# Peptides against a protein of PDB entry 7UQJ, part 324

Target 1, 160 residues: chain A of PDB entry 7UQJ
Amino acid sequence: PELYQNFNITPPRGVLFHGPPGTGKTLMARALAASCSSDERKITFFMRKGADILSKWVGEAERQLRLLFEEAKKHQPSIIFFDEIDGLAPVRSSKQEQIHASIVSTLLALMDGMDNRGQVIVIGATNRPDAVDPALRRPGRFDREFYFPLPDVKARFKIL

## One batch from the design tools (peptide; made by RFdiffusion4, then SolubleMPNN)

Design b2_p28_3_s4 (from b2_p28_3, 12 letters changed)
Fold by OpenDDE base, seed 2:
Structure b2_p28_3_s4 (fold): chain B 160 residues (1-160), chain C 160 residues (1-160), chain D 160 residues (1-160), chain A 28 residues (1-28)
Amino acid sequence: as target 1 above (160 residues)
Amino acid sequence: as target 1 above (160 residues)
Amino acid sequence: as target 1 above (160 residues)
Amino acid sequence: DELLELLKEVYPEIYAELERLRDWLTPP
């Protein structure tokens, strides 16, 4: 909050980390969560994998998303990190329309329902930003995108 | 090329890393990708998890595999790393024959279709080499196998 | 073994690690496996993810669990670590009753069938202990629970 | 470099084979 407030930057509701695998997206999200945590102010970090939500909770994914956002709100300030968010919210393909559409719709509604005053940041990570439903990449959702280039070899080892 | 040519070793199309969990298979694959990357020549590292391909892309797994190999070819030199490849290509069990058979067949065809001139290496990692379809372990596919023993305690903590 | 013997603590058949995501549950399980391994006595560490068992092995999850326990017994002393065990053994929800019930029942039977003399420890990790089937949390199964609080920021970075 | 050195210490034989793969991926 303060850092975003200090820069007059509207705290993003959602940030999309995109770039090649192993570029430190997950590490950066964790490092961000940790750096934002102080002795005075613990940030709660919630990590979920997009495919894990779809596969673990067949028919309950929407409920699990709702519960996740409720818990994040309860434990604010919080970061919800969706690793491989393209697995959760793939671009609408015609054949799997019904199941994916409802989960994506739920995530959209949850992101839209976040009061900007809430200290809940959502970070999505993907290797394929174009595989993320464009509706999630709109303003008020994942409206900020950070590209993680392949680090130099030496930098890559520092991230591993 | 030269080293393989010098040793009269046909460069493997596929390498199978096998051994207990957390023995550094994924780390080794990443380290290989990083060590092969220079400022002049970046190796693109593609990581996929076998189960994630099956579960995320129900009915599209074959297409996603094709796209992955095309993208790896486009970004050569490249490494395709399949973590938990036994989840992608389990030994053919009679009851789940149709879905698994098509994905395994697609992977076989993609590996057979790799031009030996292509700078694309496929690394599969498993904890259960015997759970990988034997057709994948044949010459011209995952024809080299590396066993990752449990490192000594001190070494394992250094790798983690 | 020795540490539990030294404290006159019946070695748990199962230990449940619970706490917020990224509190080092997986790391602790690995560290435990490593610390229990000496040059003379290698502990075999088996890691599985609850959702991966459900999704990878549709209709074979029970067989895979049996094989896992057999392999762990063969390679004893061993640790079986189930990450996200709440994904494997969720609290019985009415709609998915049949598939989940059989897998949970299999895990229960496997844990009950472990001779306490066997040097096989089962560690389950969850962020939601209340999402784990209560039958697994009973004496003789996951009868010990360790809470992993959010480490202080500096400690969290050391665990990551 | 530290990670490669560590991997070389832990898995010298595997590392040596991976160096061959490196040389294959990095033709002069």
Scores: peptide ipSAE 0.016, ipTM 0.238, DockQ to the pose 0.280
Fold by OpenDDE base, seed 4:
Structure b2_p28_3_s4 (fold): chain B 160 residues (1-160), chain C 160 residues (1-160), chain D 160 residues (1-160), chain A 28 residues (1-28)
Amino acid sequence: as target 1 above (160 residues)
Amino acid sequence: as target 1 above (160 residues)
Amino acid sequence: as target 1 above (160 residues)
Amino acid sequence: DELLELLKEVYPEIYAELERLRDWLTPP
């Protein structure tokens, strides 16, 4: 918080973790949430799986996204982690246009509606950054991207 | 290569990992991918969840499987890991016959169509090997099965 | 087992693990299954994801729950772990009433039908305990709740 | 290496097969 305040750097609203499956994206998001949590300052960590938001909440996915962002704002500082965000906001393909377009539009609006002073960071994880709607990958949304390479055996064992 | 060439053993195209959930099937598949990756030779690890292929790609699951196998072949040596493969290729139940039959038939054709020289291994993980279509468990497909027992506490805490 | 026998404490039929995502609920459920497994006494660990029971088994979710409990009883001592149980048994919302009500009613009946002498423990994991049908959180069902706080970095790395 | 050794300890049969698969995937 203070570091971002002191350098007049708008903290990234959204960070996209991308890379092969099992490279520790989810682990890193969790480790970040833990590292940012001190005794004095607990960070609230929200995790949702993109496909589960669509499948569990057929016709209510938009409402669940709104509730998630409201809860994250209420419990700030917060991290919202979307695992498999490509399942939540796939590239607009003609056949699934309507439902996905509505959910993507809602997520875009929620990310745009975050006050820059709000201590809410959104982390998206995907194995397919190109399968994420490009509108989410714009400045003010998922504007930072981190590639998670396949760790070598040694690096993997350091993470495990 | 030479060992399999010398023994005239066709390298298994498919390996089925089965056992209780959390026994390390996914971890083992990942560890295999890491162990086979050197600085000189990176193995490409593809991971898909069986249920996610069906649910995310309603009506496009066959195409997604084809693309997955094409990408794996293009980036060989490769491992394709299907987590919860019983969700992708459930035993033919009458009520879901058509969609699942088509996806299973596509997966069968893709596994049969793998060139013996192709350095692509398919690992399926399931908690229910008997819920996997028996056609996938035949020679030239998932022809090797490995049981993952629940590790004892000591073994599990060593893995963790 | 013996500890619960000695104290005349009916072992909890159901334990609800709740807390922020990634707090080790799934890991703890697995560690418990491992801890209770000795060379002499293997515990069978069944894991199902709540949303996957609904999505994979459209119109057969009740039957799959029955089969799961039957298998768990057959292979006792057993742990049934429901990850994201809020996806299986969401609070009765008007729009998804019929299908979810039927599945919840089935799960309730299965939990009530467990013989107290049966060595089957049901662990539900959720990030949203309040999104779980209150009927599941009653005595004789998920009657014990364990909060999984965000581990500090040190605690998280001890689990990893 | 530690996890591989652990996997070898926990799943020696699986590990041996994975070594064969490794050898196949990593030709000399």
Scores: peptide ipSAE 0.015, ipTM 0.245, DockQ to the pose 0.293
Fold by OpenDDE base, seed 5:
Structure b2_p28_3_s4 (fold): chain B 160 residues (1-160), chain C 160 residues (1-160), chain D 160 residues (1-160), chain A 28 residues (1-28)
Amino acid sequence: as target 1 above (160 residues)
Amino acid sequence: as target 1 above (160 residues)
Amino acid sequence: as target 1 above (160 residues)
Amino acid sequence: DELLELLKEVYPEIYAELERLRDWLTPP
C-alpha cells in the first residue's frame, strides 16, 4: 500500500511563461491544456490577450476580468491563459498610472480571491517579465516562472 | 570542376515580405530559418511584432530594438523577423511625427550599423509596403522585397 | 431527379463568429475558405485584425477598408475575415466617439454597398459580441452569428 | 501526442514541471 504522501504541493495559482516571442509559450499553454484533458476530465481553456483586454475593454476591463474568472471557476478544471500579459499589467509608469493600476489591482484581487480549492490555473505569457508588475510575480499569484529560450529553429518547426 | 563562383552575394541586410495578411509571410520567414539551420549551424530566429514594439515599449522601443540587434549579433547566425513592420515604421504623418520618427531612426541606425561581417538578416513583413517608411526600403536596409500573393485557399491551408 | 430547390439562401453579407478566444474562429474561417475552394472555384481569403486596422491605419483606416472591399470584389469569390472585429468597431463610448465612429460608419457603408450579386462574404470574429456596434449586427451586415463554445481542449488541438 | 512529445524534446525541464501541474489539474 504505497503511501501516496500527499505532497501538499499547493498548486501554483499562476504560472508565468516568459521568453522571446514565438518560443512556443502559447503552444505550451495549449499543449498543457490538451494533456490535462481526458475523456473523464475535460479542461476548459480560456485565452485572452493583454493588449486586447486594455484596448477593447476600456472601462469594462475589470468587469470582463471578473466574468472571466467566474466563468473559469464555473467550468473547473480550467486554465486562463493571458497572452502578452505585460500589455495588461505593465509596471506602473507615472503617466498611465490610474487605469492600468485599476486593472492590475483587479487581477491581483482575482488571483488572491482564488480559493486554493479551485482547479483554476492562470498562465501569463510575456516577452518582458520585467515589464510585468512585481506584485503579480509574488507568491499566491504568478509564483512559478518558466523561461522559454529561443528554440532551435528545427525544434520550432517541429512545433509548427 | 564546376567553379563555385563565390558569388559574393552580400547577403541582404534586410528583406521585406509584403502581401495580404495570412499569405504565409511569417511561415516563410520561419521556414527560411529552418532550412538554413543545419546540425553544424543553428540559426537563431527572433520574432517581434511592430505594433507590440510601439504599444508595449512606449519610451523603451529604441532600447528594446538595440537590445534585440545586440542579442541577434550575439547569437549569429540569426534572423530578426519584424511581423507587421508597418506598425513599427509607418510613413511619416504630420501628427505622430516625433515618436515614430525616433523608432524609425533607431531602426535605420541599427540596420546601417550592421557590419557586413555579421550573419544577421532582418526580415520585415507587411501588408502595406507603401506604409513602410521609404528610408527603410533603400539599399543596405530592406533592399530585397518579396511579394506574397494571396495563395489559393488550398495553398494557404497547406501552409497552416 | 432531386429538385435542388434553389434555396434562395441570400448569402449572408456578414457572419459574426463569437466565443471565447482561441475557440477556433480564425481556423474555422480559414477552413470554410478551404472547403469552399474547388479546382474550378478558388476563393480569395483576406484577413485583417481589428486592432491593426485602428492602430496601423490612423487616418487611413477608412481608405484601407475601401481598398480591401474593392480588392475582395475584384477577386470574387472572396472572404474578408476581420479577426478581433470588436477592436475595429467598438460600441460607441463617449470619449473615443469620432474616430471609431468614422471607421464603423465606413464599414457599415461598405457592407451596405455590397450588392447582393457579389460573392464577397465578410466574417467578423470577436470574443465580445456585445462590444461590437449593434449597427453592424443588423440585417444586411453581420446578420448571422455563430457561437464558438470553448472546445474541449482535445477538439481545440485537432483544429490546430 | 506528437506536439507534447515535441515540447518535451524542446523544453524537457519546462515539460517536467508542467507534468506536475498536469498531475495537479488531473488528480486521480
Scores: peptide ipSAE 0.024, ipTM 0.252, DockQ to the pose 0.186

Design b2_p28_3_s4 (from b2_p28_3, 12 letters changed)
Fold by OpenDDE base, seed 1:
Structure b2_p28_3_s4 (fold): chain B 160 residues (1-160), chain C 160 residues (1-160), chain D 160 residues (1-160), chain A 28 residues (1-28)
Amino acid sequence: as target 1 above (160 residues)
Amino acid sequence: as target 1 above (160 residues)
Amino acid sequence: as target 1 above (160 residues)
Amino acid sequence: DELLELLKEVYPEIYAELERLRDWLTPP
């Protein structure tokens, strides 16, 4: 908080991890949660799969999202990690997904309703950033994006 | 490499990363490729998905595996990462998979044919280690196994 | 080590990671091993599966455990990770497990015999903490437990 | 820390941001 306060930088509320499957998006989110937590300062890590919110909480997904954000706020500092967020918040351009539109709208409202003073970070992970509703990728939501490339390329991983 | 040379340890030719999806198996493979790569010594990282070798290279999968191993040998030190290796080398006990048997046989031969002096490491990643052909899990092949649990825990992952 | 020394905290000799399959336990153990290792201070990571010690080392499991702990002590700082430790140290209440009782007794003795000054950490991972012998869960052994919830659970990962 | 260092090496920008997030989530 103080580093962002000192630089007058509004801390990102949402971070989008994107890249091919197995690129460590989920691991990074968890490693972040881990690295941010100490004996003195315990971060609460919430994890959800986008598809699970839709499939397991059919008709209650909005309420479950609200409860998730309320619980994250109650247990701040916290990280909410959405794995496969493209499954939770697909691009609204598909005419057939009225249910998805409501869930996306709820997620947007929950991200927008996070006070700037709240120590809640939302991390979305996707293999398909272009399948995520662009409304989520706006400032004050998932306003930072981190690409996790495939190791497939004869990547001379220069350990930088 | 040097660590294994200094200890006169024959580096494992094959390492099986197993664990649930999103556990960073692929990231670890990348991270190993990165960590073993310096400005002086660049490691070439090859990645393939097991299912992609079967689905995209129908009838050519053996040749593509041979080419992959030849290319890895040509560009050593190298890492070959097979994501979802259970899709490439399913357990031979299913009578229906003659195509799989040939690919598995080719992969076995390629792993066995790696000269002990070759700086090629094969990393297989799977969510289902028991679905991988046990012939691959023998000494001189995937003779080391590494479980990757879901990083649901705030994992201070330090990789050496 | 030094962080624990500076706070007069006896470093845990044993940490039990428990939670559903795929929840990060082994990855966390590896990541901890990695995290504790630096260029200046390399941690040696030993991995064993509980069931493998019983199945592969039938009649020699005790000796293999002793060798493992001796090797870990020789290469300290080190982490010994037991994946599926419930397979190594099942609850003694099953009348049929005289062989298990000896292995558990050996593991207990090895954990107890670790000098407080030794930089060896033992991490056990299990999907079934209640299937682990409660003698292992006592102070000076696996005296810290970390729950790895499924991603679906509002996982309060308080990283302690 | 070394996965973090490795993540720092592999994803220095991500890690730098993650350090900022860490510092934000774990102020001294």
Scores: peptide ipSAE 0.028, ipTM 0.334, DockQ to the pose 0.274; fails the geometry check

Design b2_p28_4_s1 (from b2_p28_4, 12 letters changed)
Fold by OpenDDE base, seed 5:
Structure b2_p28_4_s1 (fold): chain B 160 residues (1-160), chain C 160 residues (1-160), chain D 160 residues (1-160), chain A 28 residues (1-28)
Amino acid sequence: as target 1 above (160 residues)
Amino acid sequence: as target 1 above (160 residues)
Amino acid sequence: as target 1 above (160 residues)
Amino acid sequence: SPLDETMDFLSLPEEYREFLDFLLGSLS
């Protein structure tokens, strides 16, 4: 919190981690979460898969998102990490799924409702940033994007 | 600590940093250690060169490893960074050096004896991951591997 | 602080992050600062653009650097991040600008005047490490250099 | 917030990011 105030940097409300599969996006999020947990400052880390929010909570995905953000706020400082966020927040222009549009709208509202001073950071990880609704990629939402490059072809990180 | 419990992720006991010379493995480990140390939660960073453990402590290398791990545990949260770990933990199949086999066995036992909840992380850096005993690269030991790619040929890390 | 004492490692007074544009140097510096900040030990992060120090404070750049280092020391533990440091600290051999030589000299003196035990880390980010005065790249100054490789051509970091 | 600084970790080579993640994860 105070770091960003001293930087005159608006803390990102949301960070989009994007890059090819196996580029360590999920790993980075976990590392961030771990680094954020000091003995005195346990940053509460909430991990959700975008696809799980849609599939496990049919008709309750919005409520689960709200609860997630409320819980994150209650346990601030917090990180909400959405793995596979392209599954959660597909581009709205795909006409067919009102359900997806609703979930995206809820996520937008939840991100917009975060006080800029809130100790809740949202990280979305995706292999397909172009599949993420551009509305989520605007200032006050996922306003920071981090591209995870492919490791050079010869030297693949093998997290075994 | 708690982050990994919330993730149902077993915190890595050990991380192997591997990649070509000059890819910043040692530098990364130091930067991480520095970044993880807060005033209230001073991560104690222990740096050892694998070759130094063998050469400076002829006949006492095992004892020094034990003391290192005990001290790291005593000063937890701690990072033990083994630079040039391929020197410390050569592949056991090299028949000749009983001394190396003993040191590797001690390191294995020390890593296995770390409680998964222990706030001691072991980082091994090597330019030759294939020269590291595969037994060290198993779950509960160096179960995470990070490949440090060569920076593109034109832009060498010059740690002067 | 204590990490480095236990390592018998002189904490880098300065770290030079260098690499092609969009390799996330600025991002890394911020991430490191954030990861080092606990609730009890808020690392104060000071961000300055090298070009801004020259352009916004015509004739006062030295004073502003002194104030920056004093403020960083007052709010230790601190990170001073100079983005685009190649703008602030051009190679002295460019004869024409006495102003640049003075600013570089002030920065050198400030970095040299930091107690090695001081909880102030200076990070310089540049796309052009060869444009940074070699005097700044010496021990006790930016004595650690981190090369940020280009992400493989296909995957550009777009920090929007 | 400590988290803005972590964003820039993403710009690190994957190896560095994975290391930070591992290191930070094990410290949490």
Scores: peptide ipSAE 0.022, ipTM 0.207, DockQ to the pose 0.152; fails the geometry check
Fold by OpenDDE base, seed 4:
Structure b2_p28_4_s1 (fold): chain B 160 residues (1-160), chain C 160 residues (1-160), chain D 160 residues (1-160), chain A 28 residues (1-28)
Amino acid sequence: as target 1 above (160 residues)
Amino acid sequence: as target 1 above (160 residues)
Amino acid sequence: as target 1 above (160 residues)
Amino acid sequence: SPLDETMDFLSLPEEYREFLDFLLGSLS
């Protein structure tokens, strides 16, 4: 909070972590949650998997998202981490448009409905940033992106 | 090599990474591979997902495992990382016994067939260590376990 | 602590993170701080930018470093992260030798003055490890180095 | 890129980094 205020940096509402599988996106989100909890203000960390929200809650995904955001708001400051967010909000493909469109629209509305004063950060992780609905990647939603690169085979960690 | 010899620590053949989703198991495995790669010694990192070996290679899963271990041995020092290893080697449940039993038996044989001098480390990651066949969690196989707790304040890393 | 004692591994006093810009060195340092924080042991994370220490505190950089290390020691276990440490401790170039030499000498003395029992880790991040004074890259200072390679060309970190 | 591995390494708890160093030592 104070750091963002002092630097006139608007805290990101949403951060997209993207990069190849096993590049640490989920770990980073958790590490961020833990680091934020070390100060006087415990940050509540919520984690969901995009595919799980679709598969476990067929027809209730919108309700589950609403409940998640309400719970995050209730326990703010909070981080909501969506792993495999491309599974939740895929680019609108013609075949599964309606169900995914409803979930995406709900997520958009929930992110837009977060007041600037709300201490809720949403992190989405994906291996396929181009598979995430561009509507999520706009200002006021996932407005920050962090790429997580693959370790190149050539990268010699010299533990000197 | 030298460090293990001096401390009388047998290098683990297999390490089980277990903990809740997004606690950094895959990332740790990659970081291990990268950190073990010095200028003089490149470590080859192989990654497979347990469910993918079952689903993509129905009837060839055993062959794919053999090829993977042969390739890892050929390119040693090597790390083989199995993500969601509980999907590859679930606890022998009565219903799907034969196919899973063949894959598990093959993986057991491959891990047992690793010479102590082989520079191949196998890392299995799971969110459900109790869903991994106990035969894999024995000495000479996944003989070391690392718990990846949630970065909640209470998270005791028990290195078992 | 206990793990380092059991394995006779001296905890690194300093770790140098190096690699191209936008490779996540700063984020990793924060993640480290978070991951090392347990319920029982909150790690205090201090972050400074090398160029900022020079530019904001002309003539006071040495004092600021001393204060930083004193504060870190007071709040141990602690991590001190220096971003762009090559800006603080450039290789001794002929032109700016005296001012930089004083700052470097102070940083060296502070790192050397950390008792082996002090739970203060210093992380330096740079895009140019060869631009860091070699005196900092010696045992008892930045004695561990981690290379952070580029994400594949397509992964633009748009910090939007 | 090793950055993800290193970021991952660095995002690892100290115990895991020690274990990483241990594993690296075993491979070295």
Scores: peptide ipSAE 0.014, ipTM 0.219, DockQ to the pose 0.147; fails the geometry check
Fold by OpenDDE base, seed 3:
Structure b2_p28_4_s1 (fold): chain B 160 residues (1-160), chain C 160 residues (1-160), chain D 160 residues (1-160), chain A 28 residues (1-28)
Amino acid sequence: as target 1 above (160 residues)
Amino acid sequence: as target 1 above (160 residues)
Amino acid sequence: as target 1 above (160 residues)
Amino acid sequence: SPLDETMDFLSLPEEYREFLDFLLGSLS
């Protein structure tokens, strides 16, 4: 948060980290949480796995998202990191999953409802940015995207 | 390899990286692969996601594991990294998942079958070490465990 | 910049990431670029490999460095990441490489020539900090160093 | 793109991630 204030940069409300598996998306989010946590200004880091919200909180996922955003706001500056966000917020056009549609709608509403003054950054991580509902990738939501490329470490890692 | 030789440490056949999500388990595995890869000796890095092996290779997961280990042996020195290994090798006592039991057995056999002279290191990463079959955590398998704590940023970066 | 202002720390013009191969130096640089890039303020990330600058731009490496710094300044806030910077900026005393001496001199001049108001951070990554010309490690250049240790298993990882 | 040059593995040790975060914090 303060980092963005000094640059007169409005902190993005949402950042989508995308790239192949193991490119360090979750790592980056934690790194961000850690670096922004100074002695004077601790950023609270909230981490949720997209699939866990759906599976653990059947019928309560919307409530859990609301609670998460409320808690993040209460503990601002904060980062909410959604790992595997494509599991939580699949493209709405996939006709088969009614449960996901309500969750996506809730997440949209929560991201839209974040006051511009709120020092809450939401980070979504996915291996499949195209599997994330485009509505989440609009301004005021995940309007920043960071591609995590496969590391070209001297051609040593063939992902076979 | 040389790192372990210099310390007279037998390189572990298997290392379990465990800790909260995004503590850098996958990253450490890649870092190890890169660090052990000299100009003369490239380490081949094989990455598999535990859940992907089960879901993509329904009925062939055992075969895919065998092929993976064969390929890793062929391309030694190599690292096999299983991300979310708890998805691949859940605790056997979970009665509900017959499919996992055969895969666990195959993985056990493959790890046991790795010759001590083979420069193949298997790294499993999990957020839930207790969800990994204890049999995998025995000597000759994942006999080294590394806890990836949440970053205590304050302590570890000497800003020089 | 803002983080440094809050700490009354002059933002380093240059940060040297050093540590064993595969300890994640390049990854860290990218993660930094990603995290600092907000919706309103995109950080432009310029990546160059030290060896590539020498090999691809024989006789033009100095010009390419100048262009890189000019472009980074034009697109500020920006990060210039030099991967394998020891390839670009070897210790001058290494008698064999006259070509490197001029490039090091150019890089020194470019780093010195960065206005303190310029939101350009230079990150150098190396496996061999001692192979980097000490002149680059002086105040106003790479005056911050971050060691990327091999996971000191003893200190950070409870070996279970 | 200026980003098109080969990015190393984002899979850094936590310490490196902390540093990355520190750098990110410095860049923010």
Scores: peptide ipSAE 0.021, ipTM 0.222, DockQ to the pose 0.086; fails the geometry check

